Peptides against a protein of PDB entry 1EBD. Designs and how they scored, part 15

Target 1, 138 residues: chain A of PDB entry 1EBD
Amino acid sequence: KASYEGKVAAEAIAGHPSAVDYVAIPAVVFSDPECASVGYFEQQAKDEGIDVIAAKFPFAANGRALALNDTDGFLKLVVRKEDGVIIGAQIIGPNASDMIAELGLAIEAGMTAEDIALTIHAHPTLGEIAMEAAEVAL

## One batch from the design tools (peptide; made by RFdiffusion4, then SolubleMPNN)

Design b2_p27_2_s2
Fold by OpenDDE base, seed 2:
Structure b2_p27_2_s2 (fold): chain B 138 residues (1-138), chain A 27 residues (1-27)
Amino acid sequence: as target 1 above (138 residues)
Amino acid sequence: VASILGKAKELGAKRLEERLAEIRARR
């Protein structure tokens, strides 16, 4: 976010076309547990009249999180109901700061929950939680 | 206040659709 905002500001000052307003601008807080967000929150989407599925999967059900004894939190996908397009994600839990990048990519690529659900994730990984949350959204 | 917030929300939803259209157009 801050680096992107700084780049956009520099480009605007330089008379370059302002970078496209991305939906997928990540925000990260390196707390314990970590917090990460990209795109829409569920309530933001609802407030804009977007009909969404909010698919939530807990780290307590993730094999890698269990093996690490770090099972606090969850991943939430915000999926547009009409076409299954991912429009937001929130992660509270282990490695949230890095895991948000996959979902940022998915949003900016116009991927659906099905695209993530059908993507093979390595087992056991924390990243599998994205796949699991995507399956919940189907 | 409510009307301004409503308009901001409408603009947000519109921007999402514009972005999704841009994504579709590059595929």
Scores: peptide ipSAE 0.300, ipTM 0.775, DockQ to the pose 0.096
Fold by OpenDDE base, seed 5:
Structure b2_p27_2_s2 (fold): chain B 138 residues (1-138), chain A 27 residues (1-27)
Amino acid sequence: as target 1 above (138 residues)
Amino acid sequence: VASILGKAKELGAKRLEERLAEIRARR
């Protein structure tokens, strides 16, 4: 039940492109699971003619999420194929509201999936899911 | 309507490139 509501909330966030000067304005819904987004959705990027990789990693494969017994959802990175630049991210799952800040920083800094994949994340943490998703994008 | 949507799409991609250029220029 909760996972379905999270998906709908993420899709609703996707439908409202903020017409504001920053690519990396975070949008958060404090649902259960939490939903967070920053930058492009995969479909928005495709609609703009940006060729993207949508790298998705599930919380069910994250060691901290397992330890917390909160494994619903996923992180999705939207990565431009041309240069590996991160242009968007979506998180549905535990601590999504706080975890989106790393990805907002990455987007605003013009980081690549490689930059995140090469960043050491503490083990076990929920934050490792960003690294794992970045590795999927390589 | 379709032409307005097409222009909005082109404006988005252009805005991304402008932002990436700003980031690169700041480094």
Scores: peptide ipSAE 0.325, ipTM 0.787, DockQ to the pose 0.122
Fold by OpenDDE base, seed 1:
Formats: sequence, C-alpha cells, structure tokens
Structure b2_p27_2_s2 (fold): chain B 138 residues (1-138), chain A 27 residues (1-27)
Amino acid sequence: as target 1 above (138 residues)
Amino acid sequence: VASILGKAKELGAKRLEERLAEIRARR
C-alpha cells in the first residue's frame, strides 16, 4: 500500500515539467515511505528522445535497510547511454529526502554512473544503494 | 497539442545539453 502511494507521488512529481534551468532541483515528499526525485524521470528522458538506462536497486538488498527493518522501495538512476552521465534519480524508501542530495550533487557536477560506482560508501549505510544502482548502470 | 508537446520535448533536451556544456566548460 505504502509503495503504491509512493509510486503515485513520484509519478505526480514526474508529471511536473522542471520549470527552471536547473536539471538538479530536488523534489521531496515526506510520506511513508519517503519519496525524492532530482533531474529526469526515465519516461521524460525517453519522451525527449534521450536514450537512457534506468538502473534500479531495491532497499530489500541494502544491508542498512535490512538492519533497520525498512526495506520498502528502491533507488533508480536515469543514465544517458551515450556517455554514462547521470541525468536523473528517484528514491522511494528510508531517508530518501536526505539521500537525494548526493544524486543532486552528482547531476550538477555532470558525474557518470562510473563516478558513483567508484566512490567508496561507508558500510553498512543506506547511501550504498546509490553505488549499487550505479553499478547496475555499467 | 502534439506539436506543442513535441516542441516542449525538443526544448528540454536542448536545455540538458546546454547545462552539460556549462558543466564541461567549468572543469
């Protein structure tokens, strides 16, 4: 039930064209689970003719999420296939509101999925899910 | 409607490329 509400919230956020010249404006919904988004959604990128990989990693596979007994949701990276540049991210799950900042920074810096995959994250943390999703995009 | 949506999509992709160019120029 909560995952469906989070998906609908993320889709509602997705339906708003980013009205500002910044690709990396974060949008957060403090629901349970939390929803956060920055940059492109997969469908928005496809609709604009951008060839993308949508790399998804579930919190059910994250060691910290398991330890917290809060494994609902996922992180999704939207990566341009041509050069591996991260152009969007969505998080539904624990601490999504804070975790989106790393991905916002990555997008604003023009980082690739490889840049995130090669960044050492502390173990076990929720933040490792960004690295794991980036590895899926390689 | 379809023409307006098409133009909005083209403008979005263009803005992405402009932003990526700005990032590259700053490095």
Scores: peptide ipSAE 0.303, ipTM 0.772, DockQ to the pose 0.130
Fold by OpenDDE base, seed 4:
Structure b2_p27_2_s2 (fold): chain B 138 residues (1-138), chain A 27 residues (1-27)
Amino acid sequence: as target 1 above (138 residues)
Amino acid sequence: VASILGKAKELGAKRLEERLAEIRARR
C-alpha cells in the first residue's frame, strides 16, 4: 500500500494519470504461519451483495507441505459465481507472502478459477495449492 | 447508520465492476 501510494504520487508529479484503483492490493503478515490476503474476503463480498464461492484447500493435502512437515493452514479463493472470476484470495501457511503474488496477478488480469485450474503447476510445490483450490471452485 | 453502510457496500461493488470493465476493455 505505502509503496503503491508513493508510486502513484510520483506518477502524478510526472503528469501521468494518478489513480489506477487496484482491487488486488496485497496484505502480508510475516507470522508463523505467514498470512497473506489480496482482493475480497468472502464476507466482504457477501456484504457488498456479490454472490461468491469460497473454495478452500488445506496445506495438509499438499505434497510439498507434507514433505516440509509444515501443513498448517490453507488457501482460500473467493470466486464470483456469475462468471467464475477470482475476486479475492487468502493464504495462511508456508510461503504465503510470496505465493499471494500469483493470485494478485490472476485477480488484476481478470482470470477465472478455470484459468488457474488449467494452468500446470510444478509437482510437488506449495504453489500447486492454488490449482487445487481453483479445481474446488469449478 | 444503515444508509451509510448501504452506500459504502454499493460503492465497493461498483468499484469492482468498473475495474473488471477496464480489464475487459484492454483484452
Scores: peptide ipSAE 0.324, ipTM 0.779, DockQ to the pose 0.083

Design b2_p27_2_s3
Fold by OpenDDE base, seed 2:
Structure b2_p27_2_s3 (fold): chain B 138 residues (1-138), chain A 27 residues (1-27)
Amino acid sequence: as target 1 above (138 residues)
Amino acid sequence: VAEVLAKARARGAEILARRLAEIAARR
């Protein structure tokens, strides 16, 4: 966040058209478990009058998390109900700090939950939890 | 507090709407 805001500020000072877009800016906490977020939280979307689906999938149901014996937490997708567009994601669990990048890309590209659900993820991986949460949003 | 939150929410909705329009214009 701060680095991106600094870049946008530098570009604006240099006369380049740049805007701070907070929808696709990740926030990470390197705790145990790790915490990551990008875009809207479910409550933020509701508070703005956006009708959303909040799809949640637990790491306890992920084959790679089970194999690692690290099954704490979940992934949550925040999906706009009108068109299935992903507008936010939160991850609490193993590798959340890196896994948030896929969802940041999805939000930035204006992808739907269907686009993620139909994307083949390697098995077994922690990344499959994004696909599983997207399937819950359909 | 409530007015500050309402302004923050209105700005968030504007950012999202702009972003969605920019995405739609690229497709």
Scores: peptide ipSAE 0.097, ipTM 0.595, DockQ to the pose 0.126
Fold by OpenDDE base, seed 3:
Structure b2_p27_2_s3 (fold): chain B 138 residues (1-138), chain A 27 residues (1-27)
Amino acid sequence: as target 1 above (138 residues)
Amino acid sequence: VAEVLAKARARGAEILARRLAEIAARR
């Protein structure tokens, strides 16, 4: 948040048009397990009157998480039901602080759950959990 | 309470609609 607001302010001072948009700004808590979030929470979307699918996949079903013996938590996608557009994501689990960047990019670009489900993720990786959660949203 | 919630929902829908239009204009 603060670094992005500082960049927007620097661009405005330089005479470049820039806007502060808080939709795709990540929030991270470096706990054990790590917690990361970007965009809407499911309840925030519902409170704004957005019809959403909350697609959830557990790290206990991820091959890399099993191989690391670190299987606590899950990934959740918040998907707009009308068109499959990803509007939020939450990760609790291994490497959540770095893995949230893919989902931040997807939200900023206006990607769908189908766009992630059709993206080949390397096997075995923690990142495959984004693909698996996207498949749950279809 | 109901009027405050209706105004909050209308504002959220407007923000999202603007964001989706900005994304569509970049494609």
Scores: peptide ipSAE 0.076, ipTM 0.550, DockQ to the pose 0.072
Fold by OpenDDE base, seed 1:
Structure b2_p27_2_s3 (fold): chain B 138 residues (1-138), chain A 27 residues (1-27)
Amino acid sequence: as target 1 above (138 residues)
Amino acid sequence: VAEVLAKARARGAEILARRLAEIAARR
């Protein structure tokens, strides 16, 4: 965050269009459970007049989270209804700080919930919850 | 900082819109 903010500020001061302007800037809180967010929250999208699906999957239904006995929280995808494009994600739970990177990539690439649902995740993994939440959005 | 990030996000949204249009043109 701070290093990226410094880079963006330097590029903005230089008056150059940054080729490295991102839609998906992550925010992480290293709490227990961890909290991570990228892109839109559901309410932010609604306040901007974007019609969205909020697809939520709980860690209590994730095989790896069960095996770790760390099942608190969920993953939420914020999906634009018009085209299925992922515009935001929130994770509360184990390894949220690292798992948000996949969803940041998906948002920045303009991927759909279908693209994530069709991506093979290793079983059992915490990251598999992204696929499960994407299936809820279909 | 917040205003600079808001401008960067706005430019990012324009980049995303172009990428989405390019993806749609390939399907």
Scores: peptide ipSAE 0.052, ipTM 0.564, DockQ to the pose 0.242
Fold by OpenDDE base, seed 5:
Structure b2_p27_2_s3 (fold): chain B 138 residues (1-138), chain A 27 residues (1-27)
Amino acid sequence: as target 1 above (138 residues)
Amino acid sequence: VAEVLAKARARGAEILARRLAEIAARR
């Protein structure tokens, strides 16, 4: 957030038309467990009249999280029902602060849950939870 | 602060909606 707002401010000072997109800006809380979010929350999408699937997968079912003995939390994908496009993601759990970047890219690229479900993730990794949550959305 | 954030959020939502429509039109 702050670094992106700093760029927008610098561009505005330089006389360039710039805008802060607060929808696509990731938010991270470096707590234990970590919390990260990008794009829409499920309720925000509903409040805007977007029909969504909220696909949730727990870290307790992730092989890497089990191996790390850090299985608290989940990944949630917010998927538009009409076309399967990912419009938001939330992560509570191990490495959420870094893992949100993949989903931020997926949202910005307009990827579907199918695009993520068909993406091969290395086994065992925390990143596989994105694939597993995408499969729940199919 | 709240009004500035609300305007920025509304503009962000418009930008995202436009991007999603442009992406859908390319598929």
Scores: peptide ipSAE 0.087, ipTM 0.577, DockQ to the pose 0.330

Design b2_p27_2_s4
Fold by OpenDDE base, seed 1:
Structure b2_p27_2_s4 (fold): chain B 138 residues (1-138), chain A 27 residues (1-27)
Amino acid sequence: as target 1 above (138 residues)
Amino acid sequence: VAEVLAKARALGAERLARRLEEIRRRR
């Protein structure tokens, strides 16, 4: 956030027309478990009158999380019901700080839950939880 | 307060719609 705001401010001062309104600014807390968020929260979307599906998948059902004995938390996708477009994601759990980048990319690319559900994730990985949460949103 | 919050919320949804339209036009 601060580094991005500094870059946008510097580019604006330099006369570059680079005010891209990003939906996907990641926020990470390196706690145990890690917390990461990008885009809309479910309640924020509802408060804005956006009809959403909140698809949630627990790390306790992820094969890699089980193998690591680190099964606390979940991934949540916030999906617009009208067209299946991903507008937000939250991760609480192992490697949330890195895993949020895939979802940030998906949001900024205007991907759907179907686009993620149809993406082959390596097995067993923590990243499969994004696919599983996307399948819940279908 | 409630009216200001309602206007801010509507402007949020409109910003999202514009951004998603921009993304779709770049595909």
Scores: peptide ipSAE 0.352, ipTM 0.820, DockQ to the pose 0.089
Fold by OpenDDE base, seed 2:
Structure b2_p27_2_s4 (fold): chain B 138 residues (1-138), chain A 27 residues (1-27)
Amino acid sequence: as target 1 above (138 residues)
Amino acid sequence: VAEVLAKARALGAERLARRLEEIRRRR
């Protein structure tokens, strides 16, 4: 966020306004557990009149989280019902700060929950929770 | 207040719709 805002400000000062309107600006809090967010929160989407599915999957059901003995929290996908497009994600749990990048990419690429659900994730990984949450959104 | 919030919300949904359309046009 701050580095991106600094870049956009520098570009604007240089007379090169960035025309790129990002939905997927990551926000991270390096707490224990870590907190990460990108795009819409479920309530923000609802408040804007966007009909959404909020798919939630817990780290307690993830094989890697179990193996690490770090199972606190969940991933939440915010999916537009009209076309299954991912418009937001929130992660509270282990490695949330890095895992949010996949979901940021998915949003900025206009991927669906199906695109993530059909993507093979390595087993066992924390990243599989994105696939599992995408399957819940189908 | 309610009308200002309703307008801000509509502008947010329109912004998302434009961004998703731009993404689709690049594919």
Scores: peptide ipSAE 0.341, ipTM 0.813, DockQ to the pose 0.111
Fold by OpenDDE base, seed 4:
Structure b2_p27_2_s4 (fold): chain B 138 residues (1-138), chain A 27 residues (1-27)
Amino acid sequence: as target 1 above (138 residues)
Amino acid sequence: VAEVLAKARALGAERLARRLEEIRRRR
């Protein structure tokens, strides 16, 4: 956020129109477990009258999380029902701070849950949880 | 209060719709 706002301000001063209204602004808390969010929360979407699927997958079912003995938390995808477009994601768990970047990219690219579900994730990785949550959204 | 909240919610949904349309047009 702050780095983006600084860039927009610098580009505006340079006479370049630079205002992209991003959906996917990441918010991260480096707690144990880590917390990350991008885009809409399920309740925010519902409050705006957006019909959504909230697909949740637990780290307790992820092979890499089990191997690390760090299985607390989950990934949640917020998917718009009309077209399957990902509009938000939340992660509580191992490496949430880095893993949120994939989902931020997916949102800003206008990707669907199907696009993530059909993307090959390396096994075993924490990142597979995004694919698993996307499959739950189908 | 209720009308102000309803207007703010509608503006949020419209903002999302505009952004997703911009993304689609860039593809």
Scores: peptide ipSAE 0.368, ipTM 0.821, DockQ to the pose 0.080
Fold by OpenDDE base, seed 5:
Structure b2_p27_2_s4 (fold): chain B 138 residues (1-138), chain A 27 residues (1-27)
Amino acid sequence: as target 1 above (138 residues)
Amino acid sequence: VAEVLAKARALGAERLARRLEEIRRRR
């Protein structure tokens, strides 16, 4: 965020009118459990008239989270119904601060829920929850 | 208030649409 805001400010000062309008600006709260968000919230998308699927998968169903005894929370994908494009994600749970980076990449690449569902995630991992939530969105 | 909020929401959806189109043009 701050580094991006600095770049946009420098580009504006340099007379470049094209500030890249990022959808995927991550926000992280290092609480217990951790909270991370990128892109649209479900309600924000609905408020903007975007028809979305909110696919949610709980850490209580994730094999790695069970093995860590850290099963609080969930991953939520916010997927545009028209074309399955991921426009937002929220994670509450173990390693949410790092796991949000995959979803930030997916959003900025214009990936679909299918793209993530078809990506092989290692089993058992916390990251596998992104695949599971993507499968829920199909 | 409602009109300002409606305009802000419309501008948000338009920003998303432009960004997704830009992403698609780069693939």
Scores: peptide ipSAE 0.359, ipTM 0.820, DockQ to the pose 0.117

Design b2_p27_4_s1
Fold by OpenDDE base, seed 2:
Structure b2_p27_4_s1 (fold): chain B 138 residues (1-138), chain A 27 residues (1-27)
Amino acid sequence: as target 1 above (138 residues)
Amino acid sequence: AAALAAAIAALLGKQRAENEARRRARL
């Protein structure tokens, strides 16, 4: 947190307006499928000159999504290549509105893709998609 | 597909700005 806030403040001083606004403010659309986002989109990070990995995992590969017969969409992590820090996430799929909270916490904490990949998720859950997308980013 | 993705992105951007404004009003 404090180290991340210090880095964000340094980026704001360097003339990046996006660094003044906290990155981890979620946005949700209760459509079918649900849509959620927190932090940077991949294109926003690129437009700011941030070198990123965009890791994507589909709900069609998740055991819980299959059991629910709701497999539309994906989770995308936006990971900074320099340090592996998660700077954004987007979810389109079942329960995206609630699942975004874990990723919002990860971004506000300054967690890496490795921190999420090493976090044990209960099986079978929709939440495992965050772990799987983090593994894709390694 | 692309028009729907753009509409979703615009709506997400609006909801983000509304959440940011609500957060700033609490600080």
Scores: peptide ipSAE 0.032, ipTM 0.562, DockQ to the pose 0.029
Fold by OpenDDE base, seed 4:
Structure b2_p27_4_s1 (fold): chain B 138 residues (1-138), chain A 27 residues (1-27)
Amino acid sequence: as target 1 above (138 residues)
Amino acid sequence: AAALAAAIAALLGKQRAENEARRRARL
């Protein structure tokens, strides 16, 4: 959080427009499986010269997805390597349309992968996949 | 798999750009 706020402030002072227009607008496709995204895609971040980790966790390894027999897809976090700040997320899988809101909040708050990894998620839940993907980014 | 993921990413990117344009028009 504080490192992100400091960087956004420094970029704004330096006249970089990218710091002022950082809006994590969610996009959803209500397909089967559902598809959701917020913030950067991995390739978009790379094209802007941001060094990123793409942490991916499959629904096939999520306890709630297994219990629902709905294990198609994955969650992907796009994490900035410099400071561990989450700058994007993509979900393909069960309840992706609602689950993207947690990650949208994390991005807007300037949270790190560590902040999510250390957040206790209820077990077993679909939302727990965000914690698992954050642990992959550490 | 990869072609479907790319098509989904392109669609989500388009929806994002449309949502952003709508947000800018409300400010």
Scores: peptide ipSAE 0.090, ipTM 0.655, DockQ to the pose 0.026
Fold by OpenDDE base, seed 5:
Structure b2_p27_4_s1 (fold): chain B 138 residues (1-138), chain A 27 residues (1-27)
Amino acid sequence: as target 1 above (138 residues)
Amino acid sequence: AAALAAAIAALLGKQRAENEARRRARL
């Protein structure tokens, strides 16, 4: 956020056309386990009258998390039922602070759970949990 | 534990408020 806003401000001062147009602003807490969120929470979507699927996959079922002996937590996708579009994501677990960026991109691009489920993730990686959670949403 | 949970809740609350503010600015 702040770095991107600083870039936009610098471009505007330099006479370049620039805009700060966020769909989803990530939030990260460097706790143990790490916590990250982008876009809608499940309850926030429900409070706005959006019918959602909350697809959850645990790090205890991720091959890389098992290999790291760091299996606490989960990834949750918040998927709009009407069209399968990802509108939010939450991660509690290993590398959540960096892994949220993929899901931030997916939300900003208007991607579906199917788009993520069909994206090949390297095996074994923590990132595969996004694909696995997307498959739960189908 | 409780102080960390409060910090997490505050940050997540900020993220919600920022997303809602951006959504409202596009309508």
Scores: peptide ipSAE 0.054, ipTM 0.598, DockQ to the pose 0.046
Fold by OpenDDE base, seed 1:
Structure b2_p27_4_s1 (fold): chain B 138 residues (1-138), chain A 27 residues (1-27)
Amino acid sequence: as target 1 above (138 residues)
Amino acid sequence: AAALAAAIAALLGKQRAENEARRRARL
């Protein structure tokens, strides 16, 4: 049930091109699973002519999510290919509402996927999924 | 699907309005 609602949420989020000139506005939906987004969607970036990498990592591969028995969904980074700068992120899964804040900070600071991949995350945490998704973008 | 999409759109609109208000308060 949750995986279907998460997929529908991801599709709904991805299908709403927000014409917003603001780099990092967090948007959170307290569904089950939770949905969070900040910055560009992959399709929005493509529609604006930005060449992007869309790096995804599933909560089913996160050690903390497995220990919580809450493994539905994924984190997605939207990374500009030219310079590796993170321009957007989407999270569907456990604690997405709080986890989006790290990525909002990274986008506002102009950080790269490498900056996140080289940041030590505590083990085991849900937050490690940001590092894992950043490694996929390298 | 449609209710969640509408909730996201409403939230994005709210966040935009709040950020625009903060920007105007700093000028």
Scores: peptide ipSAE 0.019, ipTM 0.438, DockQ to the pose 0.056

Design b2_p27_4_s2
Fold by OpenDDE base, seed 3:
Structure b2_p27_4_s2 (fold): chain B 138 residues (1-138), chain A 27 residues (1-27)
Amino acid sequence: as target 1 above (138 residues)
Amino acid sequence: AAALAEAVAKWLGKQRAANEARRRARL
């Protein structure tokens, strides 16, 4: 946030102002388990009148998380029902701080849950949980 | 240095404005 606001301010000073957009700015907390979020929360989307699917998959069902003995938490996709477009994601669990980048890219690109579900993820990886959550949204 | 900074700021401004316009069109 602060670094992004500094860039917008520098652009305005240079005579090239841009709009402030926070939709796909990731937020990370390096706790145990880690917490990451990008785009809309489910309730935020509902409060704005967006009809959403909240697709959730637990790390307790992920093969890599089981092998690491680190199975706390979940991934949640916030998917617009009208067209399946991903508008938000939250991760609580192992490697959430890095894994949120895939979902940030998906939101910026305007990708659907189907696009993620049809993307081959390496097996066994923590990243497969994004594919599994996308399949729940179909 | 100043000309490069201006060119970078102009590019960033255009990219962010385009990104916001895309978001408004799809949400």
Scores: peptide ipSAE 0.015, ipTM 0.334, DockQ to the pose 0.164; fails the geometry check
Fold by OpenDDE base, seed 5:
Structure b2_p27_4_s2 (fold): chain B 138 residues (1-138), chain A 27 residues (1-27)
Amino acid sequence: as target 1 above (138 residues)
Amino acid sequence: AAALAEAVAKWLGKQRAANEARRRARL
């Protein structure tokens, strides 16, 4: 069921390219686990000659993911080393489709890993993993 | 599974290409 709905959603989205000129368009796959991405992948940044840190934090270490018994996957931040600016993010795991929005905002606003690390996230939440991954990038 | 993976890959490819074009214009 979820795979068919994910196909229909991907086909619908593929037919409606956003006419809005955003820096970071989110890409979501409603699989189990969910997959979301915004901005650069680590390899894309490297292929463009951008020196990056790929900061990764696992859902297996997130208190809310443990409480939900849904600990598969990780969050990855792609951080430009020169200035600490977040240029991409990938999430594989619980609620990745919604959680990517925070990181999309951070990328569009030109935020650093430090900005996310210093943002108080509610405990315990899945969103707290963004803070933890940002701390790994420092 | 394969048809879904192809549809997802096609969509992701379009989004990636759009993001790359915008990033090259602004970074």
Scores: peptide ipSAE 0.022, ipTM 0.495, DockQ to the pose 0.171
Fold by OpenDDE base, seed 4:
Structure b2_p27_4_s2 (fold): chain B 138 residues (1-138), chain A 27 residues (1-27)
Amino acid sequence: as target 1 above (138 residues)
Amino acid sequence: AAALAEAVAKWLGKQRAANEARRRARL
């Protein structure tokens, strides 16, 4: 947020009008395990009357997490049922603070769960858990 | 909201303790 608002201000000073327009602001807690969130929580979407699928995949089923012996937690996608658009994501687990950036990009671009499911992720990686959770949402 | 935050905090505390125990068992 603050760094993005600072860029918009610098562009305005340089004579290039831009607006602070963002759908998804990441929130990170550097705990053990790490926690990251972007966009809607499942309950927040429901409270706003949005019909959602909450697709959850555990790190205990991720090949890289198993190899690291760090399998605590999960990724959750919050997908709008009407059109399959990703409107939120939560990660609790290894490298959650960095992995949330892919899902932040997907939400800002208006991508679907299908777009993530059809994206080839390197094997074995922690990042594959996004693809696996997207496949659960289909 | 508060009940969810408490449940998450309790879960995180349990996972942290388990992770610390696993690290100690490898030394």
Scores: peptide ipSAE 0.020, ipTM 0.354, DockQ to the pose 0.015
Fold by OpenDDE base, seed 1:
Structure b2_p27_4_s2 (fold): chain B 138 residues (1-138), chain A 27 residues (1-27)
Amino acid sequence: as target 1 above (138 residues)
Amino acid sequence: AAALAEAVAKWLGKQRAANEARRRARL
């Protein structure tokens, strides 16, 4: 947040009108397992009257998580049903604090579950769980 | 709540259109 607001201020000083316009502020808890969130929770979207799909994929089905013997938790995508746009994500599990950045990028870019499902992830990685959760949303 | 949801939906729709335009410009 603060570093992004600083860039907007620098652009304004440089004579390029810019505004602080973002929807994806990450929140991280460095617990065991780690917890990360960006954008809407499923219930928050429902409370605002947004019809959503909550696509969930477990780390217990991820090849890298199995190889690490760290399979607790899941990734959840919150996808708007109307157009498949990703509006939120939550990760509980290994490396959630860093993995949330991909989903933050996807939300700020207005990407769909299909855009992530069609993105090739390296095998085997923890990051593949984003692709797997996106496939569940299709 | 509804007005905020509509504003967010409209913003996300603009970001989607911009993303798609950028993707098409890379072909």
Scores: peptide ipSAE 0.022, ipTM 0.491, DockQ to the pose 0.037

